# Designs tried in a protein design run: peptides against a protein of PDB entry 4Y8H. Part 125

Target 1, 222 residues: chain A of PDB entry 4Y8H
Amino acid sequence: TTIVGVKFNNGVVIAADTRSTQGPIVADKNCAKLHRISPKIWCAGAGTAADTEAVTQLIGSNIELHSLYTSREPRVVSALQMLKQHLFKYQGHIGAYLIVAGVDPTGSHLFSIHAHGSTDVGYYLSLGSGSLAAMAVLESHWKQDLTKEEAIKLASDAIQAGIWNDLGSGSNVDVCVMEIGKDAEYLRNYLTPNVREEKQKSYKFPRGTTAVLKESIVNICD

## One batch from the design tools (peptide; made by RFdiffusion4, then SolubleMPNN)

Design b2_p30_5_s3 (from b2_p30_5, 18 letters changed)
Fold by OpenDDE base, seed 1:
Structure b2_p30_5_s3 (fold): chain B 222 residues (1-222), chain A 30 residues (1-30)
Amino acid sequence: as target 1 above (222 residues)
Amino acid sequence: SLEEALEALRKENEARFEAALAAAPDISVG
């Protein structure tokens, strides 16, 4: 997995690849790793797919209940605290690594949470097996006062670096944009670099025929 | 009270989460 978060001038972007694995095999080429905690708070998950999904659903439900009780828009720090406490309670038995991001009445926020409940804060973050490749791109190209478009591009480029350099990452790029004063924009399959053009020509070969793709005749002269 | 009802729902959600984890396939998201 490669997941990233990037702050920009008026919000935050998170992005993820879409490969899931089961041991040495690719289980899904189009796994959704971006999860909605609330309408304006999203997370990207690495680790065990079921754990990342389940924990984010649990916290999402609890945040919704809290929001209803308080009659207030949910805060990213509240989601962070709930996630942190939950992961800490299980002390790594939940295989979830998260980038948590969103907008709330206090502004835009970007955090990371590790499986043991440790947290970090930054203007750009990466997690997963492709995180080093992604971080190389982020560190090279991140600047202050990014536009929305620049942040989307930077996040996407960082994910692609993970896809190209990490065997655990692959397929498509998903993006979620959370801009202050706007609804969250979930861009499922924002990039689909591996979509093979539908080969228009179905060559129906008879059963038992192997298509010869290339024939080279090498004359071995004495 | 509303608070008690919310706490009950929170506990229900936690139980559902634990059940889901126990039944979850071991699929890694890289």
Scores: peptide ipSAE 0.036, ipTM 0.634, DockQ to the pose 0.737; fails the geometry check
Fold by OpenDDE base, seed 4:
Structure b2_p30_5_s3 (fold): chain B 222 residues (1-222), chain A 30 residues (1-30)
Amino acid sequence: as target 1 above (222 residues)
Amino acid sequence: SLEEALEALRKENEARFEAALAAAPDISVG
């Protein structure tokens, strides 16, 4: 997995790849790793798919209830605290690594949470097996006062770096944009770099191009 | 009370979470 978050001048963007694996097998080429906690608070998850989904759903439900009870829009820090407390309670037994981002009445926020409940804050973050590749892109190109478009591009480029360099990452790029004063914009399959182009009937490959007829990933290791 | 109802719902959600974890296949998202 490669997941990233990037703050921009008026909000925050999160992005993820769409590969899931079961051991050596690609289980899903189009797994959704972006999870809605609330309308304007989203998570990107790495680790076990079930843990990431379950924890975000739990916190999402509790945040909704909290919001109704308080008659207030949910805050990212509230979601963060609930996630942190929950993960800490399980002492890392929940295999969820999260980037939590959103907008609320206090502004835009970007956090990360590790499985044991530790948290980080930043203007840009990456997690997952592809995080180093993603971080290389982020560190190289992040600047203050990014526009929305620049942030989307940066996040997408970072995810693609993970896709290209990490075996645990692959397929498509999903994006969620949370801008202050707007509804969240969930861009499922924002980039589809591996769309099987319809078999172009004429495989005119340039000289020196080996056609990949079939790619199978077989895990040979016990 | 609304508070009691909220707490009950929280507990229900936690139970659903635990059940989901127990039933979940070991699929990694990397």
Scores: peptide ipSAE 0.040, ipTM 0.633, DockQ to the pose 0.778; fails the geometry check
Fold by OpenDDE base, seed 3:
Structure b2_p30_5_s3 (fold): chain B 222 residues (1-222), chain A 30 residues (1-30)
Amino acid sequence: as target 1 above (222 residues)
Amino acid sequence: SLEEALEALRKENEARFEAALAAAPDISVG
């Protein structure tokens, strides 16, 4: 997985790749890793897919209940606190690493949460197995006062760096834009760089040929 | 009370969460 968050002048962008894996096997080429907590609060998840989905759904439901009870728009920090408390309670047994972002009456926010409940704050963040490749792009090109378009491009470029350099990352780029005073814009499959043409021709190999399903070249640097 | 109803719903959501975790496939998201 590669997930990123980038703050811009009037909001925040999160992005993710769409590969899911089961060990060495690609399980899904178009997995959704961006989750809605509330209309204006979204997260990106890395780690165990089921854990990330389940925890974000739980917090989303409880945030909705809290919003109804208080008659107030939910705050990103409230979602963060609930996520943090939940992950801390399970002491890393929930394999969820999250970038949490959104807009609320106090402004735009970007946080990360690790599986044991530690949190970070920043103007740009990356998590997942492709996070180092993504961070190299972010550190090289991030600046203050990014426009929405610049932030979307930067986030997408960072995800693509993960896709190209990390075996755990791949396929498409999903994006969610949360701008102050606007509805959230979820851009599913914003980029589809690896559109393999559906091999129209099933090459039936002769009887007795073992199909090579996947070749991975691992450079073991001794 | 509304508060009691919300607490009941919270507990129901937690139970659904635990059930979802128990049924979840072991898929890694990189």
Scores: peptide ipSAE 0.042, ipTM 0.621, DockQ to the pose 0.802; fails the geometry check
Fold by OpenDDE base, seed 5:
Structure b2_p30_5_s3 (fold): chain B 222 residues (1-222), chain A 30 residues (1-30)
Amino acid sequence: as target 1 above (222 residues)
Amino acid sequence: SLEEALEALRKENEARFEAALAAAPDISVG
């Protein structure tokens, strides 16, 4: 997985690749790794797919309840605290690494959470097996006062660096833009760089060739 | 009370979370 977050002049962008793996096997080429906690608070998840989905759904439900109880828009720091406390309770037994981002009445926010409950703050962040490749792009090209368009491009370029350099990352780029004063913009499959054109190469196998019934792509790198 | 109802719902959500974890396939997202 490669996940990133980038702050810009009026909000925050998160992005993710779409590869899911089961050991050496690509399980899904179009896995959704961006999750909605609330309408204006989203996260990107790395680690175990079930853990990331389950924890974000749990916190999303609890944030909704909190919002209803208080009659207030949810805050990113509230989601962060709830996620942190939950992950800390399990002390790394939950394989979830998260970038949490959003907009609220206090502004735009970008955080990361590790599986053991530690948190970081920054203007740009990356997590996952492709995080080093992504971070190289972010560190090289991030600047203060990015526009929305520049931030989307930077985040997408960082994800693509992960896709090209990390075996755990691949396929498409998903993006979510959270701009102050606007609705969140979820851009599923914003980029599809590896869409193999179905070259219908009709391999006319000569008569007598055993039909390959199932093709499994196994990543052989330990 | 509303507070008690919210706490009950939080506990229910936690139970659903634990059940989801137990049923989850061993699939990793990078």
Scores: peptide ipSAE 0.044, ipTM 0.642, DockQ to the pose 0.855; fails the geometry check

Design b2_p30_5_s4 (from b2_p30_5, 16 letters changed)
Fold by OpenDDE base, seed 2:
Structure b2_p30_5_s4 (fold): chain B 222 residues (1-222), chain A 30 residues (1-30)
Amino acid sequence: as target 1 above (222 residues)
Amino acid sequence: SLEEKLEELIEKNKKEFEEKLAKAKDISVA
């Protein structure tokens, strides 16, 4: 997995690859690794796919309840705290590594959470097996005051670095953009760099054609 | 209270999560 988050001038973008693996096997070519916690708070998950999905669904449900009962828009820090406490309770037995991002009444936020409940804050973050490849791109090209378009490009370039250089990453790039004052834009399969071109050459020979597999010229002149 | 009701619902969700987690057989890595 390669997951990234990038802050921009008016919000935050997260992105992920779409490969799921089971050991050396590609289990899913188009796995969704971006999860909605709330309408304006999303996370990207690395690690055990079931754990990442289950924990984000749990926190999403509890955040929704909290928001309804308090009549307040959910805050990214509240989601972060709930995720952190939950992961800490399980002492790393939940194999979830998360980039949590969103917009709330306090602004745009980007955090990471490790399986043991440790958290980090940054303007750009990467996690997963492809994180080093992604971080090389992020470190090289990140600047302050990114536009939305620049941040989407940077995030997608970082994911592609994971796709090309990490065995655990592959297929497509998913993106979620959370801009202040707007609805979240979930861009499923924003890039599909590994679409097999239709084989232009039909190897269907006409009926009755025998493929010459090997030619050997034997000089029969004694 | 609203807080008590929220806490009950959160605790219900935690139990349901723990039950789902215990039954989870997905070994896929993301």
Scores: peptide ipSAE 0.047, ipTM 0.419, DockQ to the pose 0.452; fails the geometry check
Fold by OpenDDE base, seed 1:
Structure b2_p30_5_s4 (fold): chain B 222 residues (1-222), chain A 30 residues (1-30)
Amino acid sequence: as target 1 above (222 residues)
Amino acid sequence: SLEEKLEELIEKNKKEFEEKLAKAKDISVA
């Protein structure tokens, strides 16, 4: 897995690859690793797919209830705290590594959470087996005051670095953009770099047809 | 209070999660 988050001038973008694995086997080529906690708060998950999905659904449900009772838009820090407390309670038994991002009345936010409930904050973050490859791209190209488009490109380039250099990462790039004052933009399969062009020519050779790669006729009669 | 009812619902959801987690046998890593 490769997951990233990048802050830009007016919001935050998260991105993920779409490979799921079972040891050396690709289990799913188009796994969704971006999860909605609330309309404007999303997370990217690495680790056990079931754990990442289950924890984000639980926190999403609780955040929705909290929002209804308080008549307030959900805050990213509230989601972070709930996730942190939940993961800490299980002391790493939940194999979830999360990048949590969003926009709320206090601005744009980007955090990471590790399986033991430790948290980090940054302008750019990477997690998963492809995180080193992604971080090399982020550290090389991140600047202050990124535009939305520059941040989407940077996040996508970082995920592609994971796809190309990490065996645990692959297939497509998913993106979610959260801009202040706008709805979240979920871009499922934003990039599909491994889609083989349909072989235009189906060379269905009959069974038993061997392609002759080279034929040389030697005249033996002088 | 509404806050107490919310806390009860949150605690219920946590218990339901624990039961789901205990049954989870997903070996897929992402």
Scores: peptide ipSAE 0.040, ipTM 0.627, DockQ to the pose 0.398; fails the geometry check
Fold by OpenDDE base, seed 4:
Structure b2_p30_5_s4 (fold): chain B 222 residues (1-222), chain A 30 residues (1-30)
Amino acid sequence: as target 1 above (222 residues)
Amino acid sequence: SLEEKLEELIEKNKKEFEEKLAKAKDISVA
């Protein structure tokens, strides 16, 4: 997995690859690793797929309930705190590595959470087996005051670095954009770099295209 | 002390986590 988050001038972008693996086997080529916690708070998950999904669903449900009861938009820090407390309680037994991002009345936020409940804050973050490849791109090209388009490009380039350099990462790039004052924009399969081009060449070799290297006629009647 | 128990738990969990990470490389959605 390669997951990234990038802050821009008016919001935050998260992105992920779409490869799922089971050992040496590609289990799914189009796995969704971006999860909605709330309408304006999303996360990207790396690690055990079941754990990332279970944790994000649990916190999403609790945030939704809290939002309904309070009649308030959920805060990213509230989701972060709930995730952190949950992961810490299980002390790394839940194999979830998360990038949590969103917009709320206090602004745009980007955090990471490790399986043991440690949290980081930054303008750009990467996690997963492809995180080093992604981080190399992020560190090289991140600047202050990124536009939305520049941030989407940077995040996508970072995911592609993971796709090309990490065996655990592959297939497509998913993106979610959370801009202040707008709805979240989930861009499923924003890039599909590994679309098997339709075999332009019909490997229907016309009869006779195989070079006969040697013909031997054996008379069977002797 | 609560701190020593926390450190022991952190070390134990770190080791179990490394072992699980080694195993989870086989199951992990990388």
Scores: peptide ipSAE 0.043, ipTM 0.342, DockQ to the pose 0.167; fails the geometry check
Fold by OpenDDE base, seed 5:
Structure b2_p30_5_s4 (fold): chain B 222 residues (1-222), chain A 30 residues (1-30)
Amino acid sequence: as target 1 above (222 residues)
Amino acid sequence: SLEEKLEELIEKNKKEFEEKLAKAKDISVA
C-alpha cells in the first residue's frame, strides 16, 4: 500500500493506490483505500483491509451521531482522537495505519495514526509499504502555498512512485479533495497507469496483402 | 441527558463493532 496526504492553500488532498495483497498474491486490483468519516472528513488506510474499513466505519457512525445531536459540523481533531483512542485500546492488534484529513470550521487538517495509536501532523505525509518512495517525491516537490491542481498532481505523483517501486502497491490512483467551503470530491480511479491501452493496432492489412502461412528458411548451399 | 444518551449509543456501537471484528478476521493485507 501507498497512501499520501498533501495540504494546499485552501484545503487538503489524500490519495491511495488500489492494490490488495494476500502474501505474494494480488487479491484485488481495485481495492478502495479511501474512506468517508463524514462529508468533509476522509481517511486513507494501510494495513489489514478489514481492520481499516471496520475502524473507519465505526468512527464515522459515531461522528455522525455526535454531529446530529450537537448540531455542529464534525471536527477532524475529534475523528483523530476517537481513532487514536480506539487503536490504542487494542495496542496494535488492529493492523490499521491511517492518514486522516479534512476541513472543518477551524480550517484544513492533515494527520497520521499508527496502529499503536501514535499520531503525527504535517503538511505532507505518507504511509504503507510504498511510503519511502512516496516521501522521496513529496520532499522533492512540496512547496508552501500549493494550488489545488498542484496538490492533486503531487499526491498522484507520490502514489505512482509507490506503484512503481513497491511490490505491495499497484494498479490505480484514487484521490479525495477536501476544499474549504466545498463538498469533498472523491475521484475514484483518477489515474489508471497500468491499464494497457489495448493496442488498437488494428492491423487491417491493406487489400492485396498475401498472408504468409509458413516461412521456412532452407540453406541451399549444400 | 442528550450527552449520556450519546455515550450509551457510542458504547453500544463499540460493542457491536468488537463482535463484528472478532468474526471478520480476514487475513487480507492492504
Scores: peptide ipSAE 0.035, ipTM 0.628, DockQ to the pose 0.371; fails the geometry check

Design b2_p30_6_s1
Fold by OpenDDE base, seed 3:
Structure b2_p30_6_s1 (fold): chain B 222 residues (1-222), chain A 30 residues (1-30)
Amino acid sequence: as target 1 above (222 residues)
Amino acid sequence: PLITGKAFNDEEIAKLEEEKKKKELEELLK
Protein backbone atom coordinates (compact mmCIF):
# COMPACT_ATOMS: atom_id res chain seq x y z
CA THR B 1 0.00 0.00 0.00
CA THR B 2 0.96 3.59 -0.67
CA ILE B 3 -1.09 6.37 0.90
CA VAL B 4 -0.24 10.06 0.95
CA GLY B 5 -1.57 13.37 2.14
CA VAL B 6 -0.59 16.83 0.90
CA LYS B 7 -1.70 20.21 2.17
CA PHE B 8 -2.23 23.00 -0.32
CA ASN B 9 -3.02 26.70 0.02
CA ASN B 10 -6.77 26.23 0.46
CA GLY B 11 -7.18 22.62 1.57
CA VAL B 12 -5.80 19.10 1.67
CA VAL B 13 -5.45 16.18 -0.75
CA ILE B 14 -5.17 12.51 0.11
CA ALA B 15 -4.36 9.76 -2.35
CA ALA B 16 -3.93 6.00 -2.39
CA ASP B 17 -3.06 3.11 -4.63
CA THR B 18 -5.68 0.43 -5.29
CA ARG B 19 -3.77 -2.86 -4.89
CA SER B 20 -4.87 -5.32 -2.25
CA THR B 21 -2.52 -8.21 -1.51
CA GLN B 22 -2.73 -11.49 0.36
CA GLY B 23 0.87 -12.48 0.86
CA PRO B 24 2.43 -12.76 -2.59
CA ILE B 25 -0.97 -12.72 -4.31
CA VAL B 26 -2.78 -9.70 -5.70
CA ALA B 27 -6.24 -10.13 -4.20
CA ASP B 28 -7.83 -7.01 -5.68
CA LYS B 29 -6.55 -4.64 -8.35
CA ASN B 30 -9.05 -1.91 -7.55
CA CYS B 31 -9.44 -1.82 -3.77
CA ALA B 32 -10.73 1.43 -2.28
CA LYS B 33 -8.37 2.68 0.44
CA LEU B 34 -9.94 6.12 0.84
CA HIS B 35 -12.74 6.16 3.40
CA ARG B 36 -15.23 8.87 4.26
CA ILE B 37 -15.44 9.76 7.95
CA SER B 38 -17.74 12.70 7.24
CA PRO B 39 -18.59 14.72 4.12
CA LYS B 40 -15.44 16.85 4.54
CA ILE B 41 -13.21 14.46 6.53
CA TRP B 42 -11.61 11.53 4.75
CA CYS B 43 -9.11 8.87 5.69
CA ALA B 44 -6.59 6.82 3.75
CA GLY B 45 -5.85 3.40 5.24
CA ALA B 46 -2.82 1.11 5.19
CA GLY B 47 -2.36 -2.22 6.97
CA THR B 48 -5.20 -4.71 7.25
CA ALA B 49 -7.94 -3.64 4.84
CA ALA B 50 -10.75 -4.99 7.02
CA ASP B 51 -9.43 -3.16 10.09
CA THR B 52 -9.02 0.16 8.28
CA GLU B 53 -12.53 -0.06 6.88
CA ALA B 54 -14.12 -1.15 10.16
CA VAL B 55 -12.44 1.53 12.28
CA THR B 56 -13.22 4.33 9.82
CA GLN B 57 -16.86 3.25 9.60
CA LEU B 58 -17.17 3.13 13.38
CA ILE B 59 -15.64 6.56 13.84
CA GLY B 60 -17.68 7.90 10.93
CA SER B 61 -20.90 6.79 12.62
CA ASN B 62 -19.84 8.28 15.94
CA ILE B 63 -18.80 11.56 14.31
CA GLU B 64 -22.17 11.78 12.59
CA LEU B 65 -23.94 11.29 15.91
CA HIS B 66 -21.68 13.86 17.54
CA SER B 67 -22.33 16.34 14.74
CA LEU B 68 -26.08 15.89 15.12
CA TYR B 69 -25.88 16.30 18.88
CA THR B 70 -23.72 19.43 18.75
CA SER B 71 -25.39 20.88 15.63
CA ARG B 72 -21.88 21.62 14.36
CA GLU B 73 -19.75 20.46 11.49
CA PRO B 74 -17.36 17.80 12.73
CA ARG B 75 -13.74 18.77 13.30
CA VAL B 76 -10.81 16.77 11.94
CA VAL B 77 -9.20 16.87 15.39
CA SER B 78 -12.32 15.24 16.86
CA ALA B 79 -12.12 12.42 14.33
CA LEU B 80 -8.38 12.12 15.02
CA GLN B 81 -8.95 11.87 18.77
CA MET B 82 -11.66 9.24 18.38
CA LEU B 83 -9.48 7.18 16.03
CA LYS B 84 -6.49 7.54 18.35
CA GLN B 85 -8.45 6.45 21.41
CA HIS B 86 -9.93 3.48 19.59
CA LEU B 87 -6.59 2.28 18.20
CA PHE B 88 -4.86 2.83 21.54
CA LYS B 89 -7.52 0.79 23.31
CA TYR B 90 -6.59 -2.17 21.12
CA GLN B 91 -2.83 -1.55 21.52
CA GLY B 92 -1.85 -2.30 17.94
CA HIS B 93 -4.07 -5.37 17.55
CA ILE B 94 -6.02 -3.38 14.98
CA GLY B 95 -3.65 -3.26 12.03
CA ALA B 96 -4.71 0.20 10.86
CA TYR B 97 -2.32 2.92 9.77
CA LEU B 98 -4.23 6.01 8.74
CA ILE B 99 -3.80 9.37 7.09
CA VAL B 100 -6.68 11.55 8.27
CA ALA B 101 -7.43 14.75 6.43
CA GLY B 102 -10.18 17.24 6.03
CA VAL B 103 -11.59 20.71 6.25
CA ASP B 104 -13.64 22.16 9.08
CA PRO B 105 -14.52 25.61 10.44
CA THR B 106 -10.97 25.90 11.82
CA GLY B 107 -9.31 25.25 8.44
CA SER B 108 -7.60 22.37 6.65
CA HIS B 109 -5.88 19.56 8.53
CA LEU B 110 -3.60 16.61 7.78
CA PHE B 111 -2.66 13.94 10.33
CA SER B 112 -1.37 10.40 10.49
CA ILE B 113 -2.21 7.69 13.03
CA HIS B 114 -0.26 4.52 13.67
CA ALA B 115 -1.83 1.24 14.79
CA HIS B 116 -0.88 1.81 18.45
CA GLY B 117 -2.49 5.26 18.43
CA SER B 118 0.49 7.58 17.94
CA THR B 119 -0.22 10.62 15.77
CA ASP B 120 1.77 12.96 13.56
CA VAL B 121 1.11 16.29 11.90
CA GLY B 122 2.61 17.40 8.62
CA TYR B 123 2.22 19.34 5.42
CA TYR B 124 2.87 16.11 3.56
CA LEU B 125 2.72 12.52 4.81
CA SER B 126 3.10 9.00 3.45
CA LEU B 127 2.34 5.59 4.94
CA GLY B 128 2.37 1.97 3.83
CA SER B 129 4.95 -0.30 2.24
CA GLY B 130 5.40 2.22 -0.58
CA SER B 131 5.84 5.15 1.80
CA LEU B 132 9.58 5.53 1.20
CA ALA B 133 9.14 5.77 -2.55
CA ALA B 134 6.29 8.24 -2.08
CA MET B 135 8.24 10.30 0.46
CA ALA B 136 11.16 10.65 -1.94
CA VAL B 137 8.81 12.36 -4.39
CA LEU B 138 7.11 14.45 -1.72
CA GLU B 139 10.38 15.68 -0.22
CA SER B 140 11.77 16.52 -3.64
CA HIS B 141 8.79 18.44 -4.99
CA TRP B 142 6.78 19.77 -2.05
CA LYS B 143 6.79 23.53 -1.66
CA GLN B 144 4.81 26.02 0.33
CA ASP B 145 1.70 27.56 -1.20
CA LEU B 146 0.83 24.68 -3.51
CA THR B 147 -2.22 25.15 -5.68
CA LYS B 148 -4.97 22.53 -5.71
CA GLU B 149 -3.75 21.25 -9.07
CA GLU B 150 -0.12 21.12 -7.96
CA ALA B 151 -1.11 19.23 -4.80
CA ILE B 152 -3.18 16.69 -6.77
CA LYS B 153 -0.26 16.19 -9.14
CA LEU B 154 2.24 15.85 -6.31
CA ALA B 155 0.05 13.37 -4.44
CA SER B 156 -0.59 11.33 -7.58
CA ASP B 157 3.11 11.34 -8.52
CA ALA B 158 3.96 10.14 -5.02
CA ILE B 159 1.43 7.29 -5.29
CA GLN B 160 2.81 6.36 -8.70
CA ALA B 161 6.28 6.15 -7.19
CA GLY B 162 4.87 3.59 -4.76
CA ILE B 163 3.10 1.73 -7.59
CA TRP B 164 6.32 1.46 -9.59
CA ASN B 165 8.74 0.69 -6.76
CA ASP B 166 6.72 -1.20 -4.12
CA LEU B 167 5.45 -4.74 -4.57
CA GLY B 168 2.61 -4.05 -2.12
CA SER B 169 1.35 -1.12 -4.20
CA GLY B 170 -0.17 -1.08 -7.64
CA SER B 171 -2.89 -0.51 -10.21
CA ASN B 172 -4.71 2.82 -9.95
CA VAL B 173 -4.53 6.11 -8.09
CA ASP B 174 -7.50 7.29 -6.05
CA VAL B 175 -7.62 10.92 -4.91
CA CYS B 176 -9.80 12.89 -2.52
CA VAL B 177 -9.63 16.68 -2.48
CA MET B 178 -10.95 18.63 0.47
CA GLU B 179 -10.94 22.35 -0.22
CA ILE B 180 -12.10 25.00 2.25
CA GLY B 181 -15.58 26.22 1.41
CA LYS B 182 -16.27 23.39 -1.05
CA ASP B 183 -17.59 19.87 -0.98
CA ALA B 184 -15.08 17.06 -0.93
CA GLU B 185 -14.15 15.80 -4.37
CA TYR B 186 -13.60 12.05 -4.46
CA LEU B 187 -11.74 11.11 -7.64
CA ARG B 188 -11.99 7.33 -7.86
CA ASN B 189 -9.42 5.99 -10.31
CA TYR B 190 -8.04 9.46 -11.01
CA LEU B 191 -5.15 7.73 -12.74
CA THR B 192 -5.25 4.30 -14.30
CA PRO B 193 -1.63 3.88 -15.41
CA ASN B 194 -1.85 0.10 -15.75
CA VAL B 195 -4.93 -0.04 -17.92
CA ARG B 196 -3.69 -2.27 -20.62
CA GLU B 197 -4.61 -0.48 -23.75
CA GLU B 198 -7.27 -2.60 -25.31
CA LYS B 199 -5.10 -4.83 -27.42
CA GLN B 200 -5.79 -3.12 -30.73
CA LYS B 201 -5.25 -6.45 -32.39
CA SER B 202 -8.37 -8.41 -31.89
CA TYR B 203 -6.69 -11.73 -32.33
CA LYS B 204 -9.88 -13.07 -33.80
CA PHE B 205 -8.39 -16.38 -34.64
CA PRO B 206 -10.25 -17.84 -37.60
CA ARG B 207 -13.21 -20.08 -36.73
CA GLY B 208 -11.77 -23.48 -35.86
CA THR B 209 -8.73 -22.36 -33.89
CA THR B 210 -8.70 -24.14 -30.52
CA ALA B 211 -8.29 -21.59 -27.74
CA VAL B 212 -5.29 -22.47 -25.59
CA LEU B 213 -6.91 -22.06 -22.18
CA LYS B 214 -3.75 -22.44 -20.11
CA GLU B 215 -0.10 -22.66 -20.98
CA SER B 216 2.29 -23.62 -18.19
CA ILE B 217 5.98 -23.58 -18.95
CA VAL B 218 7.69 -25.80 -16.40
CA ASN B 219 11.43 -25.52 -16.57
CA ILE B 220 12.54 -28.99 -15.58
CA CYS B 221 16.07 -28.47 -14.43
CA ASP B 222 17.84 -31.76 -14.90
CA PRO A 1 12.45 19.45 6.01
CA LEU A 2 9.84 17.06 7.39
CA ILE A 3 8.05 19.35 9.78
CA THR A 4 6.53 16.42 11.66
CA GLY A 5 5.10 17.84 14.84
CA LYS A 6 3.96 15.20 17.29
CA ALA A 7 0.42 16.38 17.92
CA PHE A 8 -0.10 14.31 21.05
CA ASN A 9 2.10 13.32 23.96
CA ASP A 10 3.71 10.01 22.97
CA GLU A 11 5.34 10.03 26.40
CA GLU A 12 2.02 9.36 28.08
CA ILE A 13 1.38 6.45 25.73
CA ALA A 14 4.83 5.02 26.37
CA LYS A 15 4.24 5.26 30.12
CA LEU A 16 0.93 3.39 29.86
CA GLU A 17 2.54 0.67 27.75
CA GLU A 18 5.34 0.28 30.27
CA GLU A 19 2.87 0.01 33.14
CA LYS A 20 0.91 -2.63 31.27
CA LYS A 21 4.03 -4.66 30.52
CA LYS A 22 4.95 -4.46 34.18
CA LYS A 23 1.52 -5.77 35.21
CA GLU A 24 1.70 -8.61 32.69
CA LEU A 25 5.11 -9.58 34.02
CA GLU A 26 3.84 -9.50 37.59
CA GLU A 27 0.95 -11.78 36.65
CA LEU A 28 3.33 -14.23 34.98
CA LEU A 29 5.51 -14.34 38.09
CA LYS A 30 2.64 -15.29 40.36
Scores: peptide ipSAE 0.000, ipTM 0.227, DockQ to the pose 0.032
Fold by OpenDDE base, seed 4:
Structure b2_p30_6_s1 (fold): chain B 222 residues (1-222), chain A 30 residues (1-30)
Amino acid sequence: as target 1 above (222 residues)
Amino acid sequence: PLITGKAFNDEEIAKLEEEKKKKELEELLK
């Protein structure tokens, strides 16, 4: 897995690859690793797929309930605290490594959470088996005051570095953009670098037609 | 069919989640 987060001038972008593996086997080529906690708070998950999904769903449900009771938009820090407390309680027995990002009335936020409940804050983050390859791209190209488009490109390039260099990463790039004052944009399969061009030439030869590859008419004149 | 390359707003995401739940339910009932 390769997951990344990138802050830009007016929001935050997260991205992920779509490979799921079971041991040496590619179990799914198009696994969704971006999870919605709330409309404007999303999470990218690395580690055990079941654990990441279960944790994000649980916190998503709790955040939704909290939002309904308070009549307030959920805050990223609230989601972070709930995730942190949950993961800490299990002391690494839950194999979830998360990048949590979003926008709320206080601004844009980007955090990471490790399985033992430690948290980091940054302008750019990467996790998963492809995180080193991704981080090399992020560190090389991140700058202050990124535009939305630059941040999407940077995040996508970082995921692609994971796809190309990490056996645990592959297939497509998913992106979620959370911009202040806008709805979240979930870009499922934003890039599909490994889609074999459907050989447009479906040589649907009708059954029984031998394709004549080369007809050489040799005029035996002489 | 997962719509490749489409940006989804909150309403579209909600619809996709509902469709996913419906498919999961249909698979459980088979």
Scores: peptide ipSAE 0.008, ipTM 0.274, DockQ to the pose 0.013
Fold by OpenDDE base, seed 1:
Structure b2_p30_6_s1 (fold): chain B 222 residues (1-222), chain A 30 residues (1-30)
Amino acid sequence: as target 1 above (222 residues)
Amino acid sequence: PLITGKAFNDEEIAKLEEEKKKKELEELLK
């Protein structure tokens, strides 16, 4: 897995690859690793897919209830705190590594959470088995005051670095953009770098056509 | 099994355990 987050001048973008693996086997080529906590708060998950999904759904439900009760837009820090408390309670037994990002009345935010409940803050972050490859791109090309378009490009380039260099990462790039004053923009399969063009030529060989791949005529001379 | 036949001191064992944990973490994050 490769997941990234990048802050830009007016918001935050997160991105992820779409490969799911079970040991040496590719289980799913188009796994969704971006999860909605609230309309303007999203997370990217690495580690156990089931754990990341379960945790984000639980926190999403609780954030919704909290928002309704307070009559306020949910805050990224509130989601972070709830996630942190939940993961800490299980002392790393939940295999969830998260990048949490969003926009709220206080601005744009980008955080990471590790399985033990530790948290980091930054302008750019990467997690997963492809995180080193992604971070090399982020550190090389990140600058202050990125535009939305520059941030999307940087995030997608970082994910592609993971796809190309990490065996645990692959297939497509998903992106979610959260800009202040706008709705979140979820871009499923924003890039599909490994889609082999369907060979237009359906070589439907008729039933019974054995392709003779190699004919060796051995002349047995007496 | 880290049985490479070499006697490791406590620092070398700790380093090998850290590397093992790092590798296990990388596998879990796949």
Scores: peptide ipSAE 0.000, ipTM 0.277, DockQ to the pose 0.022
Fold by OpenDDE base, seed 2:
Order: structure tokens, then sequence, then C-alpha cells
Structure b2_p30_6_s1 (fold): chain B 222 residues (1-222), chain A 30 residues (1-30)
């Protein structure tokens, strides 16, 4: 997995790859790793897919209830605190590594949470097995006052670095853009770099021809 | 079907989630 978050001048972008693996096997080529906590608060998850999904759904439900009860827009820091408390309670038994991002009445926010409940804040973050490759891109190209388009590009480039360099990452790039004063834009499969061009070469072998895939000549010298 | 490369706003996402829940419910009732 490669997940990233990037702050820009008027909001925050998160992005993720879409490969799910079970050991050496690609289990899913189009796994969704971006989760909605609230309309304007999203999370990218790395680690155990089931754990990331379960925790984000739980916190999402709690935030929704809290928002309804208080008649207030949910805050990213509230989501962060709930996630942190939940992960801390389980002391790393929940294999969830999260990038939490969003916009609220206080502005745009970007945080990371580790499985033990530790949290970081930054203008750009990466997590997952491809995080080092992603971070190399982020550190090289991040600047202050990024535009929305520059941030989307940077996040996507960082995910692609993970896709190309990490076996645990691959397939497509999903993006979620959370801009102040706007609805969140979830861009499912924003990039599909590995869409095999349909092999135009349908080797239409003539009817009755068998493709010889492998010839092995074994000289049996009796 | 999640349309590849299409941007979804909050309303579209909510609608998709409702449709998903409805389909899941229909599958459970079958």
Amino acid sequence: as target 1 above (222 residues)
Amino acid sequence: PLITGKAFNDEEIAKLEEEKKKKELEELLK
C-alpha cells in the first residue's frame, strides 16, 4: 500500500493505490483505500484492510451521531482524537495506519495515525509499504502554496512512485480532494496507469493451429 | 458502477452509498 496526503493553499488532498495483496498474491487490483468519515473528512488506510475499514466506519458513525447531536459540522481533530483513542485502546492489535484529512470550520487539516495511536501532523505525509518511495517524491517536489492541481499531481506522482517501486502497491490511483468551501471530490481511479491496452494483437491463430508455447528437446540417449 | 476517472461530490457519494445499501438489503431479502 501507498497512501499520501498533501496540503494545498485552500485544502487537502489524499491519495492511495488500489492494490490489495495476500502474501505474494494480488487479491484485488481495485481495492478502495480511501474511506469517508464524514462528507468533508476522509481517511486513507494502510495495514490490514479489514481493520482500517472497521475503525473508519466506527468513527464515521460516531462522528455522524455527534454532529447531529451538536448541530455542528464535524471537525478533523475530533475524528483524529476518536481514532487515536480507539487505536490506543487496542495497543497496536488493530493493524491500521491512517492518514486523516479534511476541511472544517477551522480550516484544512492533515494528520497521520499509527497503529499504536501515535499521531503526526504535516503538510505532506505518506504511509504504507510504498511510503518511502512516495516520500522521496513529496520531499523533492513539495512547496508552500500549492494549487489544487499541483497538489493532486504531486499526490498522484507520489502514489505512482509507490506503485512502481513497491510490490505491495499497484494498479490505480484514487484521489480525494477536500477544498475549503466546497464538497469533497472523490476521484475513483483518477489514474489507471496499468490498464493493459487490450492486446490489439489478438493472435487470431487460424482455426486448427495450436500455439507451441514451449518446446523442450530432451535427448534421451539410451 | 464506479465510473473510472469520474469525480463524485458529496451528494453523488451519498447516493451511491444508499444504492449500495439498498442492493445489499435486496440481496439479504433474497
Scores: peptide ipSAE 0.006, ipTM 0.264, DockQ to the pose 0.013

